# Peptides against a protein of PDB entry 3ZN8: the designs that were tried, part 35

Target 1, 125 residues: chain A of PDB entry 3ZN8
Amino acid sequence: LEEYDKIQKKMEDVMEGKGKLTLRDVYAQIIALRKMGPLSKVLQHIPGLGIMLPTPSEDQLKIGEEKIRRWLAALNSMTYKELENPNIIDKSRMRRIAEGSGLEVEEVRELLEWYNNMNRLLKMV

## One batch from the design tools (peptide; aimed at target 1 Q29 R69 W71 W114)

Design b2_p26_4_s4 (made by RFdiffusion4, then SolubleMPNN; from b2_p26_4, 11 letters changed)
Fold by OpenDDE base, seed 2:
Structure b2_p26_4_s4 (fold): chain B 125 residues (1-125), chain A 26 residues (1-26)
Amino acid sequence: as target 1 above (125 residues)
Amino acid sequence: SAVLDILLFERLTERKDLARELLKQL
């Protein structure tokens, strides 16, 4: 958790950007969630979400925490240019990010696919 | 995780709504 706090100062300066959803925005929101504490505490602070979602098991919370950690590791291994324009992330960049983050290439691909899906959903809202 | 997806979607949606509101004021 302490390693994430050091990266926050650089991300706060970048958060002032208006426009298309980028991985910078995703990164900033993950960091903001982490500032609220573990997922269990975050869920307690969001009114109505605890009513809409069944209380996750301890195991589900652990899986969620591990996913956050892995995604932050991947995002920390991206360049600013990649965060601003994720579409430039080719197979070579993806492999570099995976190696730098200690993840499988498939996990980095899943993050990018999630981002693309999220961006599509947000266009419908 | 479905929980993480929902949390991030809500936060990202709020930011988009704020951006839209700012654009309407211009």
Scores: peptide ipSAE 0.421, ipTM 0.758, DockQ to the pose 0.063
OpenDDE base, seeds 1, 3, 4, 5: peptide ipSAE 0.404, 0.403, 0.392, 0.398; ipTM 0.745, 0.737, 0.747, 0.746

Design b2_p26_5 (made by RFdiffusion4)
Pose (drawn by RFdiffusion4):
Structure b2_p26_5 (pose): chain A 106 residues (1, 21-125), chain P 26 residues (1-26)
Amino acid sequence: LLTLRDVYAQIIALRKMGPLSKVLQHIPGLGIMLPTPSEDQLKIGEEKIRRWLAALNSMTYKELENPNIIDKSRMRRIAEGSGLEVEEVRELLEWYNNMNRLLKMV
Amino acid sequence: EAKRTFLTALLALKLKGLTVEEIKEL
């Protein structure tokens, strides 16, 4: 049930219920339909879950703040350690900056 | 609080496997 600390405290909570659906707990707005979140149980069917929660915990508690300092020598680092590929790491690293970015405009 | 809620929404949308463009549109 500044930002990095929050990301972990949040993503950790996003597994001990599902992947849960509390996405509709702090949103007074309305939804769309039910035949859409059905594709959430598909990723649950596999023995695994997601590649993001992999290389995510495979990083220092400071490397997630400014993933910009990460180079070609640092991407392959958390790649082989998590079992993901260099390409699967980029999509993850180029996101940590987005959260710390779009949040500024909030 | 607003920043927390927004960040939670972003994380939840990311777990749905949505693209960055789709999340920005939302």

Design b2_p26_5_s1 (made by RFdiffusion4, then SolubleMPNN; from b2_p26_5, 14 letters changed)
Fold by OpenDDE base, seed 4:
Structure b2_p26_5_s1 (fold): chain B 125 residues (1-125), chain A 26 residues (1-26)
Amino acid sequence: as target 1 above (125 residues)
Amino acid sequence: SEKKKALSLLLSLRLQGLSLEEIEKL
């Protein structure tokens, strides 16, 4: 019941949320999320959302966790200026971040694309 | 902040394999 209320409140916060996030915010929330665990199991019990939320398999959860772990490595290879203003990350910076984190450039690009999409979503709310 | 809570939820949903399109439908 307590977890349900927390998730409902977070959903309300998404519906009211405005403004621009930074990659510093993303970093902080990834760290917090790793402590909290998967929330989909609770969200699926919210009336009206259960039919829209696919139930991820255990394998899908593991793939997602690995992706977030890799993104965290990329974030740890960014400068403070890049974390606060990701728009300054050009091809040269992206390559440096990839090399420093042991990732492919495409993986860093995917993180930045995801970030931009999240910012667009938050602006529409 | 409300923004941070919203971001945590979005990240959680992303970790669980949801696309941005699926998140927008919520």
Scores: peptide ipSAE 0.150, ipTM 0.665, DockQ to the pose 0.380
OpenDDE base, seeds 1, 2, 3, 5: peptide ipSAE 0.142, 0.149, 0.147, 0.139; ipTM 0.655, 0.659, 0.655, 0.651; seeds 1, 3 fail the geometry check

Design b2_p26_5_s2 (made by RFdiffusion4, then SolubleMPNN; from b2_p26_5, 12 letters changed)
Fold by OpenDDE base, seed 1:
Structure b2_p26_5_s2 (fold): chain B 125 residues (1-125), chain A 26 residues (1-26)
Amino acid sequence: as target 1 above (125 residues)
Amino acid sequence: QEKRNALFLLLSLKLRGLSLEEIEKL
């Protein structure tokens, strides 16, 4: 927990509010989300979304939280250059990140795939 | 700012177990 707080403080100073979001931006937003507490508070600020989305069970929330915790472990095992430019992450880098974070290589690949797909969606915003 | 808000929303939905594919269908 203390190591996560130190990384957060360093990342807040470097977020440029313009351009393509990086894995550093993803990391900062995950930390911000975890600090806000129950996701129900976030959804209350989005009109209609709380009505359209089914209320997740406590078990579903725990599974989602565990997945994000594993992603944080992967992100903490990345270099600054990898966080700023995830496109440089090849198979060798993925294996190193997986070994350093205690994850499977497939989990690191899944995170990168999610990031790439998310960036495609964000281009529409 | 809009992109950060969208990222925050997408991560929030991921925490709920929703895939990006499911989000695109909303």
Scores: peptide ipSAE 0.232, ipTM 0.769, DockQ to the pose 0.520
OpenDDE base, seeds 2, 3, 4, 5: peptide ipSAE 0.108, 0.141, 0.189, 0.110; ipTM 0.617, 0.673, 0.714, 0.641

Design b2_p26_5_s3 (made by RFdiffusion4, then SolubleMPNN; from b2_p26_5, 13 letters changed; failed a check: too like the target's own chain)
Amino acid sequence: EEKRRALQLLLSLRLQGKSLEEILEE

Design b2_p26_5_s4 (made by RFdiffusion4, then SolubleMPNN; from b2_p26_5, 11 letters changed)
Fold by OpenDDE base, seed 4:
Structure b2_p26_5_s4 (fold): chain B 125 residues (1-125), chain A 26 residues (1-26)
Amino acid sequence: as target 1 above (125 residues)
Amino acid sequence: SEKKRALLLLLALKLRGLSLEEIEEL
């Protein structure tokens, strides 16, 4: 719980313009979320929203766990510089990451696209 | 504040295999 709260606070700071979301932060969040277990426990930290969201099905949890596993493999294949500044990840780096993680290049691209979209949304808040 | 919470939730849900479309339908 304490680790999760620290990560949430950091995300709030980023949303307030006090920081930048990096893939290192994403990695830390993934690890914290896995430690927290089911989504229901995560939603307990979000006042008001946790009551309105249905618990994901077992199949959704399995899909999510597999996606987390694959993204962790990609993140573990990145250098510290890439994690801190994902914008340096070009096609060559993306291919290396894919090869090192046993993923398709498109899956690494999906992670980066998701990160970029999330970072754009955070800047609008 | 509500928008910030929503984005954090979207992140958490996406990491758990939920699509934006599925979230919007909730």
Scores: peptide ipSAE 0.100, ipTM 0.609, DockQ to the pose 0.289
OpenDDE base, seeds 1, 2, 3, 5: peptide ipSAE 0.087, 0.092, 0.081, 0.099; ipTM 0.611, 0.608, 0.611, 0.622

Design b2_p26_6 (made by RFdiffusion4; failed a check: too like the target's own chain)
Pose (drawn by RFdiffusion4):
Structure b2_p26_6 (pose): chain A 106 residues (1, 21-125), chain P 26 residues (1-26)
Amino acid sequence: LLTLRDVYAQIIALRKMGPLSKVLQHIPGLGIMLPTPSEDQLKIGEEKIRRWLAALNSMTYKELENPNIIDKSRMRRIAEGSGLEVEEVRELLEWYNNMNRLLKMV
Amino acid sequence: EVEELLEEAKGLTDADVHALLNHLFN
């Protein structure tokens, strides 16, 4: 059930229920339909779950704050350690900056 | 204990990403 500490405390809670659906707990707004979140059980069918929650914990508690300092020598680092590829790491690293960015405008 | 919790975390979905973003934004 400043940001990095929150990301972990949140993503960690996003497993002990599902992948849960509490996305509709702090949103007074309304949804769209039900035949759409059905593709959530698909990723559950596999023995695994998601590549993001892989290399995510394979990083220092400070490297997630400014993933910009990460180079070609640091991407392959958390790649082979997590079992993901260099490409699967980029899509993860270029996202840690987005959360710390779009949040500023909030 | 925190490290164990992190080691136990082995997956994430698109819906969880949306939940994370909505939690951070609100």

Design b2_p26_6_s1 (made by RFdiffusion4, then SolubleMPNN; from b2_p26_6, 12 letters changed)
Fold by OpenDDE base, seed 2:
Structure b2_p26_6_s1 (fold): chain B 125 residues (1-125), chain A 26 residues (1-26)
Amino acid sequence: as target 1 above (125 residues)
Amino acid sequence: ELEKELKEAKGLTELDQEALLAKLLS
């Protein structure tokens, strides 16, 4: 119940809107995807995605599901300040997040790197 | 509808959605 309430609160905060992409937005995206069920089902409900992405194998879907779980764990281990301003996440914070989520530091770094790249890309749109 | 829910979540773009899925499936 505590975890559920935490997720709901975070979702509500994200719905308030931001002028830039934050990890709160990423969190909301992942939660929205999870509402549709497993990745295999999600892919069937997004028109055009099958054209843009090659059909994933069963193993790829399984790995993807695990990645979702792991990224959610990382995001749930972040503070609101970190979610809103990911740039403040230094090596010390990254280690804390990794330890709190049961992940390797490199996995947290991967998430942050992806976010940074995506944020830069979206600024061009 | 997934696309509707994603757009409602702070007006997220389809590009961001596709990029996320691509990363998860790569």
Scores: peptide ipSAE 0.445, ipTM 0.792, DockQ to the pose 0.078
OpenDDE base, seeds 1, 3, 4, 5: peptide ipSAE 0.039, 0.037, 0.441, 0.439; ipTM 0.476, 0.454, 0.787, 0.788; seeds 1, 5 fail the geometry check

Design b2_p26_6_s2 (made by RFdiffusion4, then SolubleMPNN; from b2_p26_6, 13 letters changed)
Fold by OpenDDE base, seed 3:
Structure b2_p26_6_s2 (fold): chain B 125 residues (1-125), chain A 26 residues (1-26)
Amino acid sequence: as target 1 above (125 residues)
Amino acid sequence: SLEKELKEAKGLTELDKEALLAKLLS
């Protein structure tokens, strides 16, 4: 729970423009979320909120879990400098990461694109 | 409102939704 609080604080700082989201932060967040389980399930047990959160099917959960597993493999194949500064990852680095993680280069590209989108999203919210 | 924020997150991945939910509940 302490680690989760640190991650949450980091996310808040980024949203307030006090920091930058890195892939290291992403890695930590994924690990923390997996340990806690889906918050949506927790919220469904809280009466009086009046908010219906859609629950993904079991198949969708499995697909998502596999995707997360693959992304973690990619992250584990990155150097510290790449994790801190994903913008330095060029085609050569992507290829190395893909080969080291057993992924297609396109999957690594998708991870980086997701990261960029997340970073933009956090600044807008 | 919290409800509107959650609706906007419908198009996001489950991971993205969890991250946003964590922020909104803080």
Scores: peptide ipSAE 0.052, ipTM 0.515, DockQ to the pose 0.053
OpenDDE base, seeds 1, 2, 4, 5: peptide ipSAE 0.015, 0.016, 0.017, 0.047; ipTM 0.459, 0.449, 0.484, 0.464

Design b2_p26_6_s3 (made by RFdiffusion4, then SolubleMPNN; from b2_p26_6, 13 letters changed)
Fold by OpenDDE base, seed 5:
Structure b2_p26_6_s3 (fold): chain B 125 residues (1-125), chain A 26 residues (1-26)
Amino acid sequence: as target 1 above (125 residues)
Amino acid sequence: ELQKELAEATGLTDLDRQALLAALLS
């Protein structure tokens, strides 16, 4: 299927590896987590997470699962260029991504803001 | 397997994954 092929291509691109964090990398990480199963199962496989975060309630896990689905929808609606260089995503692109993914623009902005913050933090390390 | 390979290839660490999960759960 067309959409399936797109996802596979994205995964292959990530496997080539880049030292800089991109949304492609974020996408790959989310996919990897999904392959490990639901959040409840994933959490125990991530070293240190149990120390950094309190054990989430069932409701929190449900919300988290929904956020994962939403972020994946956004990422799946991005072009390769946008995934590789999220800085090009302006208001127009955000709106397109939101519409294509069935999300609110604010949700796309949230993802991008998180990415930007993470990128800044990583550069400080 | 895939997670470790991707982490090394992209320069991501366990801390990065923790941050991602924290964002998803908060």
Scores: peptide ipSAE 0.446, ipTM 0.799, DockQ to the pose 0.079
OpenDDE base, seeds 1, 2, 3, 4: peptide ipSAE 0.062, 0.088, 0.036, 0.041; ipTM 0.530, 0.558, 0.566, 0.522

Design b2_p26_6_s4 (made by RFdiffusion4, then SolubleMPNN; from b2_p26_6, 11 letters changed)
Fold by OpenDDE base, seed 5:
Order: sequence, then C-alpha cells, then structure tokens
Structure b2_p26_6_s4 (fold): chain B 125 residues (1-125), chain A 26 residues (1-26)
Amino acid sequence: as target 1 above (125 residues)
Amino acid sequence: ELEEELREAKGLTDLDLEALQALLLT
C-alpha cells in the first residue's frame, strides 16, 4: 500500500510537469495527438469551424507528419536527464542525439529552439 | 502488470513509464 501511494504521487508529479514544459511533456502531447487523430478532422466536425479553419492540404499534413516522426526519433534518442532538462544539451549531446536518431544536427537544434520558444511563450501566460 | 494498469488507467506513454521508473529507482 505504501509503495502504491509513492508510485501514484510520483505519477502525479510526472503528469503535472511541475509547471514547466519539458521535452517529455512534448513527447506525451505528440503521442496523445496521434491517438486522437488529426485534430483537423475533429475540428471539421464542429459546425462553423470547418469553414473558418483552412483545411491543411494533404501535402501539408504529410510534411507535418514527417516532421513529427523525426522529432519523435530525436526525443527517443535523448536521456531521461535531457528530456527533463533540455538546457543541459550541449553540442556534444546534440551530435549524439542526431547520430542516434539519423537526423542532421541542425534538425535537433531546430527542435530545441522550438522548445525554448514554447517555454518563453508559456512564461508570458 | 502494474505498469499496464497505470498505462491504461492514466494514459501514460511509454516514455512517461520510463521516466516514472527512473524516478522510483532514484
């Protein structure tokens, strides 16, 4: 019973993200979105929104899916410490992640830049 | 068994489970 309560509490701490977006949270969100299917399809079923939202072309959906796939490969090549604290990712770590994921170092840099920009936006809310 | 129950009950991803395990072992 005590061990179960410890697991539950740690799980809550993991799910709450301690008020800071991590790359783990990004990973979880990507997976959740993929399970829900294209949010665009869900939004198209809402009366009135299907007219106002530009339906991404099939080509744009494919480009987005490929980018997400590449970012998932990068995330899967990161250590737990890197996922929790992406700020520790130096040039050496970035190169290792790129090599492990089959990506260019610049693609890993773009992911980290995107993450940093998202964190800046969240701090403004 | 516990990991599968946690995954189903809370919608934890594989990465979340790995993170949780790492937190439990530290």
Scores: peptide ipSAE 0.052, ipTM 0.503, DockQ to the pose 0.050
OpenDDE base, seeds 1, 2, 3, 4: peptide ipSAE 0.052, 0.047, 0.048, 0.025; ipTM 0.518, 0.513, 0.501, 0.507; seeds 1, 2 fail the geometry check

Design b2_p26_7 (made by RFdiffusion4)
Pose (drawn by RFdiffusion4):
Structure b2_p26_7 (pose): chain A 106 residues (1, 21-125), chain P 26 residues (1-26)
Amino acid sequence: LLTLRDVYAQIIALRKMGPLSKVLQHIPGLGIMLPTPSEDQLKIGEEKIRRWLAALNSMTYKELENPNIIDKSRMRRIAEGSGLEVEEVRELLEWYNNMNRLLKMV
Amino acid sequence: AEEEKKRAALEKLIAEKEKEEQEEEK
C-alpha cells in the first residue's frame, strides 16, 4: 500500500498488491473501460514481471538522479548485472530524466 | 497538496510508460 527517494518508496509499493491498480486512488477523474487493463494479467502469467524493475535497483541511489552522467561504460554495467541488454537499459535510463523533467512543470 | 500533486504526477507517468511497453510488445 528529492525525487529518487520518492520513486523507490513508490515503485516498492507497486508490487505488494498486484501489480496493483491504485492508479485510481488519487485521480478524481473518471476512467475509460474495463476490457483494457486486462493486458495487465498477461505479464503476471510469466514467471517474471518486467525488465524495468530489474536494472532499476541495480543502480546507485545517486545515479538515478542524473542518468545523464551515464556513458557506454555505465550502460553495459547495469546491463549484465541485471540480465538485460544495452538496449533494454537505454529505454530505462532515458526515462529517469523524464520523470524529473515533466515533474518540474507540475 | 503539492506533495500529493507530485505523487499523482509520478503515478500517471508510470502508468503511461507501462502502456507504452504494452504497445511495443504488441

Design b2_p26_7_s1 (made by RFdiffusion4, then SolubleMPNN; from b2_p26_7, 15 letters changed)
Fold by OpenDDE base, seed 5:
Structure b2_p26_7_s1 (fold): chain B 125 residues (1-125), chain A 26 residues (1-26)
Amino acid sequence: as target 1 above (125 residues)
Amino acid sequence: EERERRRRALLELIEEFRRKEIEKER
C-alpha cells in the first residue's frame, strides 16, 4: 500500500508538471502492482470509482504477466542513469539491454515507446 | 477535490493503456 501511494503521488506530481516520470518510477509501479494484484482489484477498493472494470480473463492475466516479466528483465538490465533518464537510451544501449535481458531489441523499443507515450499523456492531463 | 479529480484521470489513463495493450496483443 505505501509503495503504491508513493507511485500515485509521483504520477500526480508529473501530471501537475512538478516532476518527470522515469523508468525507475515504472519499475516501482510494476513491482507494486504485482504485489497488489490486477489493477482492477485495486480500483475496486477506491470509493467513488463505481466503474465495473471488467475483470481480465485468465488468458489476459497470463499475457500481461509474461509482458511484465519481460519488461522487468529489461529494466533490471538498465543502468541507474538509463532508469533515471531514459532519453539517453540509444540503439547501442537498447541492443545491450536486449542481450542482457534475453529479449528482442523490438521488445525493449516497445517498452521505451510505452514509457514515452505514458509520459506525454501524463503531461496533458 | 482537485487531487481526487487528478487521481481519477490518472486511473482512467492507466486503464485506457491497459485496454490498448490487450487489443494490440490480440
Scores: peptide ipSAE 0.130, ipTM 0.583, DockQ to the pose 0.297
OpenDDE base, seeds 1, 2, 3, 4: peptide ipSAE 0.029, 0.118, 0.095, 0.120; ipTM 0.489, 0.582, 0.587, 0.586

Design b2_p26_7_s2 (made by RFdiffusion4, then SolubleMPNN; from b2_p26_7, 13 letters changed)
Fold by OpenDDE base, seed 5:
Structure b2_p26_7_s2 (fold): chain B 125 residues (1-125), chain A 26 residues (1-26)
Amino acid sequence: as target 1 above (125 residues)
Amino acid sequence: SEEEERRRALLQLIRDFELKEIEKEK
């Protein structure tokens, strides 16, 4: 829970323009989630979200775990500089990351797209 | 509050991503 609180605080800081979301933050979040279990299970205990998180089926949980595993592989194949500044990741870097993680380049691109979308959301909303 | 709306939006983005991955596997 302490790690979760740190992540939340950082997200709050980013939303207030006091910081930026990095892939290192994403990594930390994933690790925290693996320790705590499915995010949906954790979030269900947070009052006031107003979002009814459906209880994922066992199959959905397995799919989520596999996706998280794959993303962790990608993140583990990134340099510290890339984790801190994902915007520097070009096609060559994506290919290297994909090869190092055993993923398709498209999966690395998907991770980066997700990150970019989150970062935009945090800055604009 | 605006902050709560931002939090909800972020959580929704995460949820949408998870749902998309589930759909790809089906």
Scores: peptide ipSAE 0.116, ipTM 0.580, DockQ to the pose 0.365
OpenDDE base, seeds 1, 2, 3, 4: peptide ipSAE 0.131, 0.114, 0.109, 0.090; ipTM 0.592, 0.574, 0.569, 0.547; seeds 1, 3 fail the geometry check

Design b2_p26_7_s3 (made by RFdiffusion4, then SolubleMPNN; from b2_p26_7, 12 letters changed)
Fold by OpenDDE base, seed 1:
Structure b2_p26_7_s3 (fold): chain B 125 residues (1-125), chain A 26 residues (1-26)
Amino acid sequence: as target 1 above (125 residues)
Amino acid sequence: KEEEERRRALLLLIEEERKKELEREK
């Protein structure tokens, strides 16, 4: 709980323009979410939300867990400088990260694109 | 086998860079 609250506060500070979201923050958030279990199961225990939200199928949960596992593998193949400033990740670094994590270069690019889109969204709020 | 060995070498390189980064922050 305390680790999750620190991550939420960091995201709030970024949304207020007081901070920058990094891949280190993303990594910490993924680890915190995995410790809490599937958010869908947490939301299902909230009265009213479990009825209104489509419950992901077991197969959709497995696909999501596999995607998170693959992103964690990529993050574990980054330097701390890359995690703190993902903008330094060029084609050579992407290839190294992909090879070290056992992923396709396109999957590493997808993670970086997701991160860039998230940072743009957080700056517009 | 060769691909796995290359993957292990890249992971070791990252571990070494992380150690150097932590040593410079101290």
Scores: peptide ipSAE 0.533, ipTM 0.918, DockQ to the pose 0.018
OpenDDE base, seeds 2, 3, 4, 5: peptide ipSAE 0.518, 0.528, 0.527, 0.529; ipTM 0.913, 0.915, 0.915, 0.917

Design b2_p26_7_s4 (made by RFdiffusion4, then SolubleMPNN; from b2_p26_7, 13 letters changed)
Fold by OpenDDE base, seed 4:
Structure b2_p26_7_s4 (fold): chain B 125 residues (1-125), chain A 26 residues (1-26)
Amino acid sequence: as target 1 above (125 residues)
Amino acid sequence: EEKEKRRRALLELILEEELKEREKER
């Protein structure tokens, strides 16, 4: 709970323009979510989400958990400089991260695209 | 064994990138 509250506060600070979301923040969030248990249990504990989102099938939950696991492998293959400043990740760095994590370069690109989209959304609020 | 090969390849590539960055700063 305490680690999750710190991450929520960090996201609030970023939304207020007091900071920047980094891949280090994303890493911390994924770790905190995984400490809460399986994604199915995490989703059950979010009030109102079960009313607004169709309950994902067990297969969709497994696919989601596997995607998060793969993204965590990519993040674990990044340097501190890359985690703090994801904008330095070029094609060479993406290939290194992919090879180190055992992922396709496209999966690393998807993670970076997701991060860029999230960071844009947080700046618009 | 395969995890160790991947770890070594990652370290080699990180080292090569850091060397190239230092060469560009000179």
Scores: peptide ipSAE 0.184, ipTM 0.666, DockQ to the pose 0.018
OpenDDE base, seeds 1, 2, 3, 5: peptide ipSAE 0.166, 0.148, 0.173, 0.179; ipTM 0.647, 0.620, 0.653, 0.664

Design b2_p26_8 (made by RFdiffusion4)
Pose (drawn by RFdiffusion4):
Structure b2_p26_8 (pose): chain A 106 residues (1, 21-125), chain P 26 residues (1-26)
Amino acid sequence: LLTLRDVYAQIIALRKMGPLSKVLQHIPGLGIMLPTPSEDQLKIGEEKIRRWLAALNSMTYKELENPNIIDKSRMRRIAEGSGLEVEEVRELLEWYNNMNRLLKMV
Amino acid sequence: EEEEEKRFKEEILELLFAQLREFKEE
């Protein structure tokens, strides 16, 4: 049930219920339909879950703040350590910056 | 798979935004 500390304390809570659906707990707005979140149980069927929660904890508590300092020598680092590929790391690293970005405009 | 990952990113962002907006309103 400044940002990095929140990301962990949040993503950790996004596993001990599902992947839960509390996405509709702090949104006074309305939804769309039910035949759509049905593709959430598909990823649960596999013995695994997601690649993002992998290389996510395979990083220092400061490398997540500014993933820009990460180079070709640092991408392959958290790649083989997590079992993911260099490409599967990029999509993860280029997102840590987005959260810390779009949040500024909030 | 990539599209489902993108949707999940958007859901995390929506949670963070909603939480930050609710905090500012309070």

Design b2_p26_8_s1 (made by RFdiffusion4, then SolubleMPNN; from b2_p26_8, 18 letters changed)
Fold by OpenDDE base, seed 3:
Structure b2_p26_8_s1 (fold): chain B 125 residues (1-125), chain A 26 residues (1-26)
Amino acid sequence: as target 1 above (125 residues)
Amino acid sequence: DRELERKFFERVLKILIAKKKAEEEA
């Protein structure tokens, strides 16, 4: 319960411009999200949010879980400094992370691009 | 592919809804 509240507060702080989302935060949130399951079920019960978030098919869920596992491997191969400040991750660091996690460099780049997109999204909210 | 992004977005929406509710109750 305390961890969930901390994660929520961190997200609120980022949206308010009081903090920066780090890859460490991403890691914590991935773990929390896996434990809670899809939040779309909760949102579907809110009147007026007719956002029919397409429920992913079982196959899409499996693909998504595999991707998450791969990204977790990449995150586990990063240094604390890299997790706290992903902007320092250059080509050499990406290669090291990829080799350490058994991923392609392009997959590590994809994770970083996703992170940057999410960070930008949170700042726009 | 975009499952994680979707989950993060859902969390953001949940927080926004909770904030709105708290503001209405205050």
Scores: peptide ipSAE 0.257, ipTM 0.680, DockQ to the pose 0.199
OpenDDE base, seeds 1, 2, 4, 5: peptide ipSAE 0.222, 0.236, 0.151, 0.213; ipTM 0.651, 0.680, 0.577, 0.652; seed 2 fails the geometry check

Design b2_p26_8_s2 (made by RFdiffusion4, then SolubleMPNN; from b2_p26_8, 14 letters changed)
Fold by OpenDDE base, seed 5:
Structure b2_p26_8_s2 (fold): chain B 125 residues (1-125), chain A 26 residues (1-26)
Amino acid sequence: as target 1 above (125 residues)
Amino acid sequence: DRELDRRFFEDILELLVAKKKREEEE
């Protein structure tokens, strides 16, 4: 709960233009969400939002857990500078991260694209 | 990844709702 509250505050700061979401923040959020367990437990604390989103099937949860594990391996293979400023990650850095994490370069690109999409959504808020 | 997208999207929506509620109370 305390780690989740820190991430919420960081996301509020980003929405207010006081900060930027980094891959370090993403890493911290993934770890916090894994400690909290299934999203159904988080949604029980949010009045009104828990009723409208379909709960993922058990198979979809397992696929998501494997993807999260692969992305954590990529994040663990990044330098501090890359985590704080992901836009410096060029093709050479992506290849190094992929080799270090046992991922394809395309999977590292997918993570970076996902991060960029999340930052776009936060700027629209 | 649909599960990560959903988790981050829900966090963003919660913050949006909280912001709107604060603006209505001011």
Scores: peptide ipSAE 0.206, ipTM 0.635, DockQ to the pose 0.206
OpenDDE base, seeds 1, 2, 3, 4: peptide ipSAE 0.202, 0.189, 0.211, 0.202; ipTM 0.627, 0.616, 0.630, 0.627; seed 3 fails the geometry check

Design b2_p26_8_s3 (made by RFdiffusion4, then SolubleMPNN; from b2_p26_8, 17 letters changed)
Fold by OpenDDE base, seed 1:
Structure b2_p26_8_s3 (fold): chain B 125 residues (1-125), chain A 26 residues (1-26)
Amino acid sequence: as target 1 above (125 residues)
Amino acid sequence: DKKLEKREFERLLSLFVAQEERRRRE
């Protein structure tokens, strides 16, 4: 329950900062993150994460880093129109993105599902 | 600015991590 409340509060902060979260925003943020260094360094700067979530192991960090890399590849394979309006991404577009990024269609679907979940959470606040 | 973008990303990342942890527990 406390974790859920914390997530909602963070979503409120995001909603207040930008009117609409797009995949373009996600892309820009990932690029900014990569300039900061390894995922481990970024996680250390997240307040309260160590209290709410167990500290990720080195192996978990590697998995997370690889996931970010894969999502970045998918984002790099999207058109500007798709990044701004991910809702236009149908099955055909999803397949193209997967092929262009060297990913499975399911991995692209996971990214879109994550994005949709973020938007749902933002609307609930 | 870059600092704001960083903070926003950290928030998104924390949400991602929380979702992954939930998925692992389910």
Scores: peptide ipSAE 0.203, ipTM 0.678, DockQ to the pose 0.072
OpenDDE base, seeds 2, 3, 4, 5: peptide ipSAE 0.092, 0.104, 0.088, 0.075; ipTM 0.571, 0.617, 0.578, 0.570

